# Designs tried in a protein design run: peptides against a protein of PDB entry 4GXB. Part 88

Target 1, 277 residues: chain A of PDB entry 4GXB
Amino acid sequence: VPTEEVSLEVLLSNGQKVLVNVLTSDQTEDVLEAVAAKLDLPDDLIGYFSLFLVREKEDGAFSFVRKLQEFELPYVSVTSLRSQEYKIVLRKSYWDSAYDDDVMENRVGLNLLYAQTVSDIERGWILVTKEQHRQLKSLQEKVSKKEFLRLAQTLRHYGYLRFDACVADFPEKDCPVVVSAGNSELSLQLRLPGQQLREGSFRVTRMRCWRVTSSVPLPSGSTSSPGRGRGEVRLELAFEYLMSKDRLQWVTITSPQAIMMSICLQSMVDELMVKKS

## One batch from the design tools (peptide; made by RFdiffusion4, then SolubleMPNN)

Design b2_p17_5_s1 (from b2_p17_5, 7 letters changed)
Fold by OpenDDE base, seed 1:
Structure b2_p17_5_s1 (fold): chain B 277 residues (1-277), chain A 17 residues (1-17)
Amino acid sequence: as target 1 above (277 residues)
Amino acid sequence: SPVEYPEELVVENPVFE
């Protein structure tokens, strides 16, 4: 792609559009800096955010595809897909809510976290009771962003990234699940026939390893994944989990977002490593 | 199910306990 000046649209979690003028040759960090400048986000807070490639669903929700890597050219990455449903989204890129304290001290950072949190609640990424929802709405009406966030930080799945419904082989084969990543874990929510909603928690510290597999089902083979046709690429995330003392078991998630899930795992691991250093 | 052209990337977890 020839180097030229272009207008690039970057979305916030709530769908707010940020237009930045960048070069087609600008790398991810360059674009991120441009977005930060447009928002008046201080340089020292840029590192708390990342750019993500997402697919906007019909209901306006975002299906996260992957984090844009440092060497990528965001303009090329998004436009090469030749579909308007793909967007670039700015989102916080840390997991420990303690880092919110650093971000919240700045007006722009506070606004970004607030907007993201409101969106996550509205989309059901953060789980709230009726009473909590009422409290949050009250705070939102008062535009008390700090108090809103402080309450939100106590909520279930605060800071989690929620994935589209997919399939896992746990607790049984071909089990429909909703996966969320956060707090150094993968949460698998499932509702089996005739049963209440259940959640399986898989802590990263109990994962020996994980893998992403890309494959094409054979024409003669039956695919267990709903909605996938013959010849379509299948993505799986598998991790070997310490279920009990000296008992490792593989858990496999079949999802188009397997790559994004693995990125989340790596990111959580990286953050944990920083804390240990 | 049998698959064609499998690609796999395995990551060892350094924070495994």
Scores: peptide ipSAE 0.425, ipTM 0.807, DockQ to the pose 0.396
Fold by OpenDDE base, seed 2:
Structure b2_p17_5_s1 (fold): chain B 277 residues (1-277), chain A 17 residues (1-17)
Amino acid sequence: as target 1 above (277 residues)
Amino acid sequence: SPVEYPEELVVENPVFE
């Protein structure tokens, strides 16, 4: 691709647009730095954020596709998809809320975390009670960003990334689930017919391994999976989990976001490794 | 269900306990 100056749109979690002038040859870090500069985010805080490729749904929600890798050219990565639905999003890329303390010390960092958190709550990624919602709204009206975040940090699934509804084979085959990644775990929420909402918590430290599988279902006259066209790729994330002492069991999630889920797992593992060092 | 061209990446977890 010839090197050209282009205008690239990067979105914040709340949909705020950040326009940056970059080269088509600029790599992910170059674009990230450009975004940081545009936002006046200091260099020492850039590492707390990453660029993600997402698909914007009709309701404006983001379906995370993957994290942009260092070698990628964000402009090419997003434009090559030839769809306006795909966007680049800036989001914090750490999991431990303790790192919020570092980011919150800076005005811009604080604003980014605040905007992201507000959006996550509005989208239902962070789970809140009615009373908590009232408290959050009050703080939001006061524009008390630090207090807002401190309260939010105590909420269920704070810092989690929520995926689109998908299917898992746990606790039984073909269970509709909503997967969320955060706090060194995968949370699987499901509601079986006639049953209460159930949540399975799968801690990363109890996963022996995981795998992403890409396959193409064979055309069969009777197995028309609704919504899957001929030749549509099927993605699965499977992990081997220590259910109890010396008892490992595979759990498989079928989702177009399987790659993103695996990226989250790797990212959480990486962060845990850093903490151990 | 039978699939064509299966591809997988297996990752061993270094923080497994």
Scores: peptide ipSAE 0.422, ipTM 0.811, DockQ to the pose 0.416
Fold by OpenDDE base, seed 5:
Structure b2_p17_5_s1 (fold): chain B 277 residues (1-277), chain A 17 residues (1-17)
Amino acid sequence: as target 1 above (277 residues)
Amino acid sequence: SPVEYPEELVVENPVFE
């Protein structure tokens, strides 16, 4: 791709558009810096955010595809897909809410976290009770961003990334689940017929390993997955989990977002490693 | 079911306890 100056649209979590002028040859960090400059985010806070490739759904929700890597060219990465449904999104890229303290010290950082958190609540990524929702709305009306965030930090799945509904083989085969990543875990929420909502928590520290598998199912007379065309790429995330003492079990999630899930796992592991050093 | 050209990336977890 020839090097040219282009206008690139980067979205915030709430859908706010940030237009930046970049080169087609600019790498992820270059684009991130341009976005930061446009937002007046200080350089020392850039590292708390990342650019993500997402697919915008018809309802405006974002399905996270993957985090853009350092060597990527964001303009090329998004435009090569030749679909307007794909967007680049700026989002915080750490998991420990303690890092919010660093980001919140800056007005722009505070605004970014606030906007993201509001969006996450509105989208149901952060789980709130009716009373908590009332309190949050009150704080939002008062534009008390710090207090809003402090309350939000106490909420269930604060800081989690919620994935699209998918399928897992746990606790039973072909269970419909909603996976969320955060707080050094994968949360699998499921509702089996006639049962209450259940949540399985899988801490990354109890995962011996994980794998992403990409495959193309062969045409078979028995297709167990309704609605999936034969020959479509199937992505799976499998992790070997320490269920109990000396008992390892593989858990497999079948999802188009398996890659993104693995990226989250790696990111959480990386953060934990930093804390242990 | 049989699959064509499976691609697998396995990651060992360094923080496994």
Scores: peptide ipSAE 0.424, ipTM 0.811, DockQ to the pose 0.397
Fold by OpenDDE base, seed 3:
Structure b2_p17_5_s1 (fold): chain B 277 residues (1-277), chain A 17 residues (1-17)
Amino acid sequence: as target 1 above (277 residues)
Amino acid sequence: SPVEYPEELVVENPVFE
C-alpha cells in the first residue's frame, strides 16, 4: 500500500469514535500516539493503553481478535480484512488494578477508565449483584467517576476480558464454557442443565506451558459442526495445568479467540515478570 | 477428527511455580 494520509477510526470500549489523521505507513505506536493526542492523554500514560483488533457483533458487542503488535500498520491490518465489522479499539492493557491509581490522576485517563468500566458492566464482563448495580447507578448519576471506579475495582471480574462462548474439554469433554482472562488467571464458567454455575479458576502461575494450535479439518461426509465450512481454520488453546501436587493435566479450549487468549496469557505473564524484577 | 497440516506454537511459562 502506498504511503498516504488517511482518516482512521479508533473506538473506545463504549463505541465512542475517535478519528485520527495518520499515514498508512504509521505503525501501532504512531497511531496510538495520534489517538492520545486527539484525546489529550499525556504521553506518560500512553503505555497503559493498547490498540486491539476486534470484530463488532450485530448487537454492537466486541469480540476481541488480537492486540495490534508494535510492527503492525493498523490501517493495513484492519482494511486488509475487507470487512467493516472489524474495528480498532483502544483499551487499557494492564491487569493489576493498582495501576489504575496512576491513570486516574489524570482527567483523560480517568474518563477512559470510567467509560471502559461502564461498558464492561453493561456487557456483563464485570459481575454485579442487584445491590451493587444500584450503588453503581447512583454514582453514575452523580457523575462521581472516582468513587464509581473504586467500587468497581472490588467487583468480580473487574479488569477481565470476556470471550465469546466456546468449548473446552474440562471438566468433561465438549463442555460449553465462557472464558474470561484477568487477575493472572483464566476463568472458565460452565452451567450445565439443572446445575449451578461452576467456575474453574486457572492461575497462570500454575500453568507449566500453553500452546495454540491451528488446523484445518479434513472433509468428513457428515458436517458435524454446522458453523464451520470446508477449509475453515480450527483454533485451540491448550495449557498444562498443575491440578494438585505433582499432577499435571492438559486443558484444551476450542475457540476462534484462542490467539487472543494466548496473548492475554503472555501479557499477564509479562506483567508478573515486571513485578518480580 | 483428522486435521491437515496443524501448526502449533508452544510457550513455556517463566512464572510457573
Scores: peptide ipSAE 0.425, ipTM 0.808, DockQ to the pose 0.414

Design b2_p17_5_s2 (from b2_p17_5, 8 letters changed)
Fold by OpenDDE base, seed 2:
Structure b2_p17_5_s2 (fold): chain B 277 residues (1-277), chain A 17 residues (1-17)
Amino acid sequence: as target 1 above (277 residues)
Amino acid sequence: APVDYPAELVVENPVFE
């Protein structure tokens, strides 16, 4: 791709558009720096955020595809897909809410966290009771961003990334589940027929290993899962989990977002390693 | 059984306890 100056659109979690002028040859960090400059985010806070490739749904929700890699060219990555549904999104890229303290000290950082958190609540990524929702709305009306975030930090699934509905083989085969990643865990929410909502928590520290599998299903006659065309890539995330003392069990999640899930796992592991060193 | 030719990347977890 010839090196040219282009206008690139980067979205915040709430859909706010940030237009930056970059080169087609600019790498992820270059684009991130351009976005930071446009937002007036200090250089020392850039590392708390990352650029993600997402697919925008009809309702405006984002399906996270993957984190843009360091040496990737964001302009090329998004435009090569030749679909307007794909967007680049800026989001915080750490898991421990303690790091919010560093980001919140800056006005721009505070605004970014606030916008993201509001969006996550509105999209149901953060779980709230009726009373909590009332309190949050009150704080939002007052535009008390710090207090809003402090309350939000106490909420269930704060800081989690919620994935699209998918399928897992736990607790039984072909279970519809909603997976969320955060707080060094994968949360699997499921509702079996005639049963109440259940949540399985899989802590990263109890995962011995994980794997991403990419396969092309052979045309099996009648059992083509509705909605996947012939030749669509099937992605799975499997992890070996310590269920009890000396009892390891594989759990497999079938999802188009398996890559993103694995990125989240790696990111959570990396953060934990930093804390242990 | 449908023969899937999976490409797999296995990651060992260094923080496994």
Scores: peptide ipSAE 0.410, ipTM 0.808, DockQ to the pose 0.382
Fold by OpenDDE base, seed 3:
Structure b2_p17_5_s2 (fold): chain B 277 residues (1-277), chain A 17 residues (1-17)
Amino acid sequence: as target 1 above (277 residues)
Amino acid sequence: APVDYPAELVVENPVFE
């Protein structure tokens, strides 16, 4: 792609559009800096955020595809997909809510966290009771952003990234699940027929390893699952989990977002490594 | 049953306990 000045749209979690003028040859950090400058986010807070490639669903929700890597050219990465459903989103890229304290000290950082949190609640990524929701709405009406965040930080799945419904082989084969990543874990929520909602919490520190598998199903004489055409790539995330003392078990998640899940795992591991250093 | 021939990337977890 020839180097040209272009207008690039970057979305906040709430769908707010940030238009930046960048070069087609600008790398991820360059674009991130441009977005930060446009938002008046100070340089020392840029590292708390990342650019993500997402697919905007019909309902306006974002399906996270992957984090844009440092060597990527965001303009090329998004435009090469030749679909308007793909967007670049700015989101916080840390997991420990303690880092919120650093970010919310700045007005712009506070606004970004607030917007993200509001969106996550509205999208059901953060789980709230009716009473909590009332309290949050009250704070939102008062525009008490700090108080809003403090309350939100106590909520279930605060800071989690929620994935699209997919399938896992745990606790049973071919279980429909909703996976969320956050707080150094993968949360697998499922509801089996006639049963209450169940959640499997898989802490990253109990994962010996994980793998991403990409495969193309061979034409089988049986009707391919109606949703996947013959020859479509199948992605799986599998992790070997310490279920109990000296008992490791593989858990496999089949999802188009397997790559993003693995990115989350790596990111959580990286953050834990920093804490241990 | 369809046979998948996967490409696999395995990551060892350094924070495994």
Scores: peptide ipSAE 0.412, ipTM 0.807, DockQ to the pose 0.396
Fold by OpenDDE base, seed 1:
Structure b2_p17_5_s2 (fold): chain B 277 residues (1-277), chain A 17 residues (1-17)
Amino acid sequence: as target 1 above (277 residues)
Amino acid sequence: APVDYPAELVVENPVFE
């Protein structure tokens, strides 16, 4: 792509559009800095956020595809997909809510966290009771952003990234699940027939390893799974989990977001490593 | 049964306990 000045749209979690003028050759950090400047976010807070490639659903929800890497050219990465449903989103990129304290000290940082949190609640990424929802709405009406966030920080799945419904082989084969990543874990929510909602928590510290597998199913003459066309790439995330003492078991998640899930795992591991240093 | 030819990347977890 020839180097030229272009207008690039970056979305916040709530769908707010931030338009920045960048070069087509600008790398991820350059674009991130441009977005920060547009928002008046201080330089020392830029590192708490990342740019993500997402697919916007019909209802306006975002399906996260991957985090943009440092060497990438965001303009090229998004436009090369040749679909308007793909967007670039700014979101916080840390997991430990303790880092919120640093971000919240700044007005712009506070606003970003607030907008993201409101959106996550509205989308059902953060789980709330009826009473909690009432309290949150009251705080939102008062525009008490700090208090709103403090309450939100106590909520189930605060700071989690929720994925689209997919399939896992745990606890049984071909089990429909909703995966969320956060708090150094993968949470698998499922509802089996006749049962209440269940959540399986897989802590990163109990994962020996993980892998992403990309495969192309070949025609076997048998009725292929009704939901996948011939030649469609199948992505899986598998992790070897310590179920009990000296008992490792592979858990496999089949999802188009397997890459994003692995990115989350790596990111959580990286953050844990920083804490140990 | 369908035949899959997987490409995989395995990551060892340094924080495994």
Scores: peptide ipSAE 0.410, ipTM 0.809, DockQ to the pose 0.398
Fold by OpenDDE base, seed 4:
Structure b2_p17_5_s2 (fold): chain B 277 residues (1-277), chain A 17 residues (1-17)
Amino acid sequence: as target 1 above (277 residues)
Amino acid sequence: APVDYPAELVVENPVFE
């Protein structure tokens, strides 16, 4: 692709559009810096955010596809898909809420976290009680962003990334689940027949390993995923989990977002490695 | 029965306890 100046749209979590003028040859970091400059985000806070490729749903919600890698060209990555549903989104890229303290000290950083958190609550990614919702709305009406975030930080699944409904083989085969990544875990929300909603927590520190598998089901194959057409690519995330002392068990999630899930796992592991060092 | 031929990438977890 010839190098030329283009206008690139980057969305915030709340759908706010940030237009930046970049080169088609600009890499992810270059685009991120351009977005930061447009927002007046300080250079020392850029590292707390990343660019993500997402698919925008009909209701405006985002289905995260993957994090844009350093070597990628965001303009090319999004336009090559030739579909208007794909967008680039700016989002915080750390898991430990302690890092919020650094970001919140800056007005722009505070605004970004606030917008993201409001959106996550509205989308149901962060779980709130009726009373908590009332308190949050009150703070939102007052535009008390710091207090809003401090309250939000205490909420269930704060900082989690929620995925689209998918299927897992745990606790039973072909079990419908909603997966969320955060706090160094994968949370699997499920409802078994005749049971209430349950959450299975899989801590990353108890995962020996994980893998992403891409396959094309054969027409006569027994491995065909229900609900997918023959010949469609099937993505799975599998991890080997320490269920109990000296007992490892594989858990497999079938999802088009398996790649994004693996990226989250790696990101959480990386952050833990930094803390351990 | 016919088996799919998956492509896979396995990642070992350095923070496994």
Scores: peptide ipSAE 0.409, ipTM 0.806, DockQ to the pose 0.381

Design b2_p17_5_s3 (from b2_p17_5, 8 letters changed)
Fold by OpenDDE base, seed 2:
Structure b2_p17_5_s3 (fold): chain B 277 residues (1-277), chain A 17 residues (1-17)
Amino acid sequence: as target 1 above (277 residues)
Amino acid sequence: APVDYPAEQVFENPVFE
């Protein structure tokens, strides 16, 4: 792609648009720096955020596709998909809420975390009780961003990334689940027929390994699953989990977001490695 | 069952306990 100056739109979690002038040849970090500059985010806080490729759903919700890698050209990555539903989103890229303290010290960082958190609550990524919701709304009305975040940090699934509804083979085959990644775990929420909502927590430290599988179903004349057209790629994330002492079991999630889930796992592992060192 | 041609990426977990 020839080097040209272009206007690139980057969205915040709440859908706020940030327009930056970049080169088509600018890599992910270059674009991230441009976004940071546009927002007046200091350089020392840039590392707490990343650019993500997302698909914007009809309701305005974001389906995270993947994190943009360092070598990528964000303009090319998003435009090559030839669909306006794909967007680039800026989001915090750490998991431990302790890092919020560093980011919150800066006005812009605080605003970014606040906007993201508000959005996550509104989208149901962070789980709140009625009373908690009332408290959050009160703080939001007062524009008490720090207090809002402090309360939010105590909430269930704070800092989690919620995925679109998908299917897992746990606890039983073809079980509809909602997966969320955060706090060094994958949370699988499910409701079996006639049962209450259940949540399975899979801690990263109990995963021996994981794998992403990409497959193309062969067009078989009779077994065309009605929803998958010819050539539709099926993605799966599988992880081998220590269920009990010396008992490993594979859990498989079938999801178009399997790659993103794997990226989250790797990211959580990386963060844990840093803490361990 | 449909026949798939899988491509796999496997990740070992260094923080496994």
Scores: peptide ipSAE 0.502, ipTM 0.853, DockQ to the pose 0.406; fails the geometry check
Fold by OpenDDE base, seed 4:
Order: C-alpha cells, then sequence, then structure tokens
Structure b2_p17_5_s3 (fold): chain B 277 residues (1-277), chain A 17 residues (1-17)
C-alpha cells in the first residue's frame, strides 16, 4: 500500500467520532498517539488504552472482533474488510480497576472512562439493580463523573467486556450462553429451559491452558451441518479448567468472537504476571 | 457425517495455580 495521508475515523465507546489525519503506513501506536493528541490525552495515559476492531450492529452496539496489534496498520486493517460496519474503537485496555485512579486524575481520562462506563451500563454489560440505576441516572444528570465512576466500580461486571450470545458445551451440550471477560475470569451466563438465570465463573488462574480452533465443515456423505454452509468458518475457544482437586475438564465455547476471547484471556494473564513480578 | 479440518493455537497459562 502506498504511503498517503488519509482521514481515519476512530470511535469512542459512546459512538463519538474522532477524526485523525494519519498516514496509511502508520502503525497502531502511531494512530493511537494521533487519537490521544486529538483528544488532548496526556502521553503518560496512552498506555491505558488500545484500539479495537469492532463490527457495529444495527442497534449501534459493538461486537468486538479483536485488538489491533502493534505491527498492524489500522487504516489498512479496517478498510481491507470492505464493509462500513467495521469500525475502530478506542477503549481502556486494563482490567484492574485500581488503574482507574491514574486515569481519572486527568480530565480527558476521566471523560473517556465516564463515556465508556455509561455506554457499558446502557448496553447491559454492567449489571445494575433498579436502585443502583436510579442513583447512576441522578449522578449522570448532575454530570458528577467521578462519583458516577466510584459507584460504577462497585457494580457487577464493572470493567468486563460482554460478547454476543453464543454456544458452549457446559454445563451441557449446546447451551446458549452469554460470555463476559473481566476481573481475571470468563463469566458464562445461561438460562436452561425452565430454570433461572445461572452464571458460571471461570477464573484464569484455574485454566491450565486454552486454545482457539478454526475449522471448515465439509460435506462428507449424506448430510452437512444445517446451519453452516460449505466454506463457513467455525471458531471455538476451549480451555482446560481445574474444576476440583486433580480434576481438569475442557470447556468449549463456539463463537465468532473466539479470537477476541483468547485475546482477553492473554491480556488478563499478562496483567496478572505483572502483578506477580 | 461432515468433516472438520481444524487449525489450532494453544496457549499455556503461566499463572495457572
Amino acid sequence: as target 1 above (277 residues)
Amino acid sequence: APVDYPAEQVFENPVFE
């Protein structure tokens, strides 16, 4: 790709558009710095955020595809997909809410966290009671961003990334589930027929390993998979989990977002490694 | 039955306890 100056659109969590002038050859960090400069975010806070490739759904929600890697060219990565539904989104890229304290000290950082948190609540990524919702709305009306965030930090699934509905083989075969990643875990929410909503928590420290599998179902004999045509890629995330003492069990999630789930796992592992060092 | 040809990436967890 020839090096040219282009206008690149980067979205915030709330859908706010940030237009930056970059080179087609600019790598992820270069684009991130350009976005930071446009927002007047200090250089020392850039590392708390990352650029993500997402697919914008009809309702305006974002389905996270993957984190853009350091060697990538964001302009090329998004435009090569030849679909306007794909966007680049700026989001915080740490898991421990303690790091919010560093980011919140700056006005721009505070605004970014606030916008993200409001969006996450509106999208149902953060779980709130009716009373909590009332309190949050009151704080939002008053534009009390710090107080809003402090309350939000105490809420269930604060800081989690929520994925699109998918399928898991746990607790039983072909269970529809909603997966969320955060707080060094994968949370699987499911409702079996005639049962209440259940949540399975899988801590990363109890995962021996995980794998991402890409497969293409091919016709063999009489029948093909009814829901997938020839050439459709099936993605799975599987992890080997320590269920109890000396009992490892594989859990498999079938999802188009399996890659993003794996990226989240690696990111959580990396953060834990830093804390243990 | 349909046949799948999987490609796998495996990650060992260094913080496994």
Scores: peptide ipSAE 0.502, ipTM 0.853, DockQ to the pose 0.381
Fold by OpenDDE base, seed 1:
Structure b2_p17_5_s3 (fold): chain B 277 residues (1-277), chain A 17 residues (1-17)
Amino acid sequence: as target 1 above (277 residues)
Amino acid sequence: APVDYPAEQVFENPVFE
């Protein structure tokens, strides 16, 4: 792609549009800096955020595809898909809520976290009781952003990234699940027939390894997977988990977001490594 | 049974306990 000046749209979690003028040759960090400048976010806070490629659903929800890597050209990455449903989103890129303290000290950082948190609650990424929801709404009406965030930080799945409904082989084969990543874990929420909502927590520290598999199913006389077209790529995330003492078991998640899940795992691992150093 | 031709990437976890 020839180097030229272009207008690039970057969305916040709440759908707010940030337009930046960049070069087509600008890498991810360059674009991120441009977004930060547009928002008046200080340079020392840029590292707490990342750019993500997402697919916007019909309901306006974002399906996260992947984090944009440092060597990527965001303009090219998004436009090459030739679909307007793909967007670039700015989101915080750390997991430990303790880092919120650093970000919240700045007005712009506070606003970004607030907007993201409101959106995550509205989309059901953060789980709230009726009473908690009432309290949050009250704080939102008062525009008490700091208090709102402090309350939100105590909520279930605060800071988690929620994925689209998919399938896992745990606890049983072909089990519909909703996966969320956060707090150094993968949370698998499921509702089996006739049962209440259940959550399986898979801590990263109990994962020996994980793998991402991309495959193309061959035509067989019996289509085992309903709804997948001929030649459609199947993505899977599998992790080997320490279920009990000296007992490792593979858990496999079949999802178009398997790559993003893997990115989340790596990101959580990286953050844990920093804490250990 | 369907035959898959998988491309696989494996990640070892350094924080495994």
Scores: peptide ipSAE 0.501, ipTM 0.852, DockQ to the pose 0.399
Fold by OpenDDE base, seed 5:
Order: sequence, then structure tokens, then C-alpha cells
Structure b2_p17_5_s3 (fold): chain B 277 residues (1-277), chain A 17 residues (1-17)
Amino acid sequence: as target 1 above (277 residues)
Amino acid sequence: APVDYPAEQVFENPVFE
């Protein structure tokens, strides 16, 4: 791709559009810096955010595809897909809510966290009771952003990424689940037939390893698996989990977002490593 | 039967306890 100046649209979590003029050859960090400059986010806070490739659903919800890597060219990465459904989103890229304190010290950082949190609540990523929702709405009406965030930080799945409904082989084969990543865990929510909602928590520290598998099924003869077309990619995330003392078990999640889940795991691991150093 | 061609990437967890 020849180097040209282009206008690139980057979305905030709430769908707010940030237009930046960048070069097609600008790497992820260059674009991130341009977005930060446009928002007047100080340089020392840039590291708390990342650019993500997402697929915008018909209802406007975002399905996270992956984090853009440092060597990537965001303009190329998004435009090469040749689909308007793909967007670049700015989101905070840390897991420990303690880092919110650093970001909240700045007006722009505060606004970004606030907007993201409001969006996460509205989208059901953060789980709230009716009473909590009332309290949050009251604070939102008063535009008490700091107080809003302080309350939000206490809520279930604050700071989590929620994935699209998918399938896991735990606790049973072909279980429909909703996976969320955050707080150094994968949370698997499921409702088995005739049962109440259950949540399985898989702590990263109890995962010996994980793997991402990408497969392309090829039909043999005139028959194909129902619901699968030729060349459809199947993605799976599997992790080997310490269920009990000396008992490791593989858990497999089948999801188009398996790569994103793996990225989250790696990111959580990295953050834990920093804390241990 | 259909044939799957898998590509696998494995990650060892350094913070495993």
C-alpha cells in the first residue's frame, strides 16, 4: 500500500467517533498517539489504552475480533477487510481497577473511563441489580463521573470483556455459554435445560496452558456438515485447567472470538507478571 | 467425511501455580 494521508475513524466504546488524519503506513502506536492527541489525552496515559478491531453488529453492539498489534497498520488492517461492519475501537487495556486511579486523575482519562463504563453497563457487560442501576442512573444524571466509577468498580464483572454467545464442552458437551474475561479469569455463564443460571470461574493462575486452534473443514464428496460452508474457519480456545489437586482437565470453547479470548488471557498473564516483578 | 486442517498455537502459562 502506498504511503498516503488518510482520514481514519476510531470509535470509543460508546460509539463516539474520533476522526484522525494519519498515514496509511502509520503503525498502531502512531494511530493511537493521533487519537490521544485528538482527544487531548496526555502522553503518559496512552499506555493504558489500546486499539481493537471489532465487528459492529446490526444493533450497534461490538464483537471484539482482536487487539491490533504494534506492527500492524490500522488503516490497512480495517480497510483490507472490505466491510463496513469492521471498526477500530479505543478501549482501556488493563485489568486491575487500581490503574483507574491513574487514569481518573486526568479529565480526559476520566471521561474515557466513564464513557466506557456507561457503555459496558448499557450493553450488559457489567452486571447490575435494579437498585444498583437506579443508583448509577442517579449519578449519571448528576454527571458525577468519579462517584459513578467508584460505584461501578464494585460491580460484578467490572472491567470484563463480554463475548458473544458460544459453545463449550464444560460442564457438558455442546453447552451454550457466555464467556467474559477479566480479573485474571474467564467466566463462563451457562443455563442448562431446566436449571438456573450458573457461572464457572476459571482463574488464569490455574491454567497450565492454553491453545488456539484454527481449522478449515473441507467437505468430502457432495456432503458437508450442516450449517458449515466450504472454507468456513472454526476457531477453538482450549485451556488445561487444574480442577483439583493433581487433576488437570482440558476445557474447550468453540467461538469465532477464540483469538480475542487468547489475547485476553495473554494480556492478563502479562499484567500478573508485572505485579509479581 | 470432511477433513479438518487445524493450525494450533500453544501458550505456556508462566503464572501457573
Scores: peptide ipSAE 0.503, ipTM 0.854, DockQ to the pose 0.391

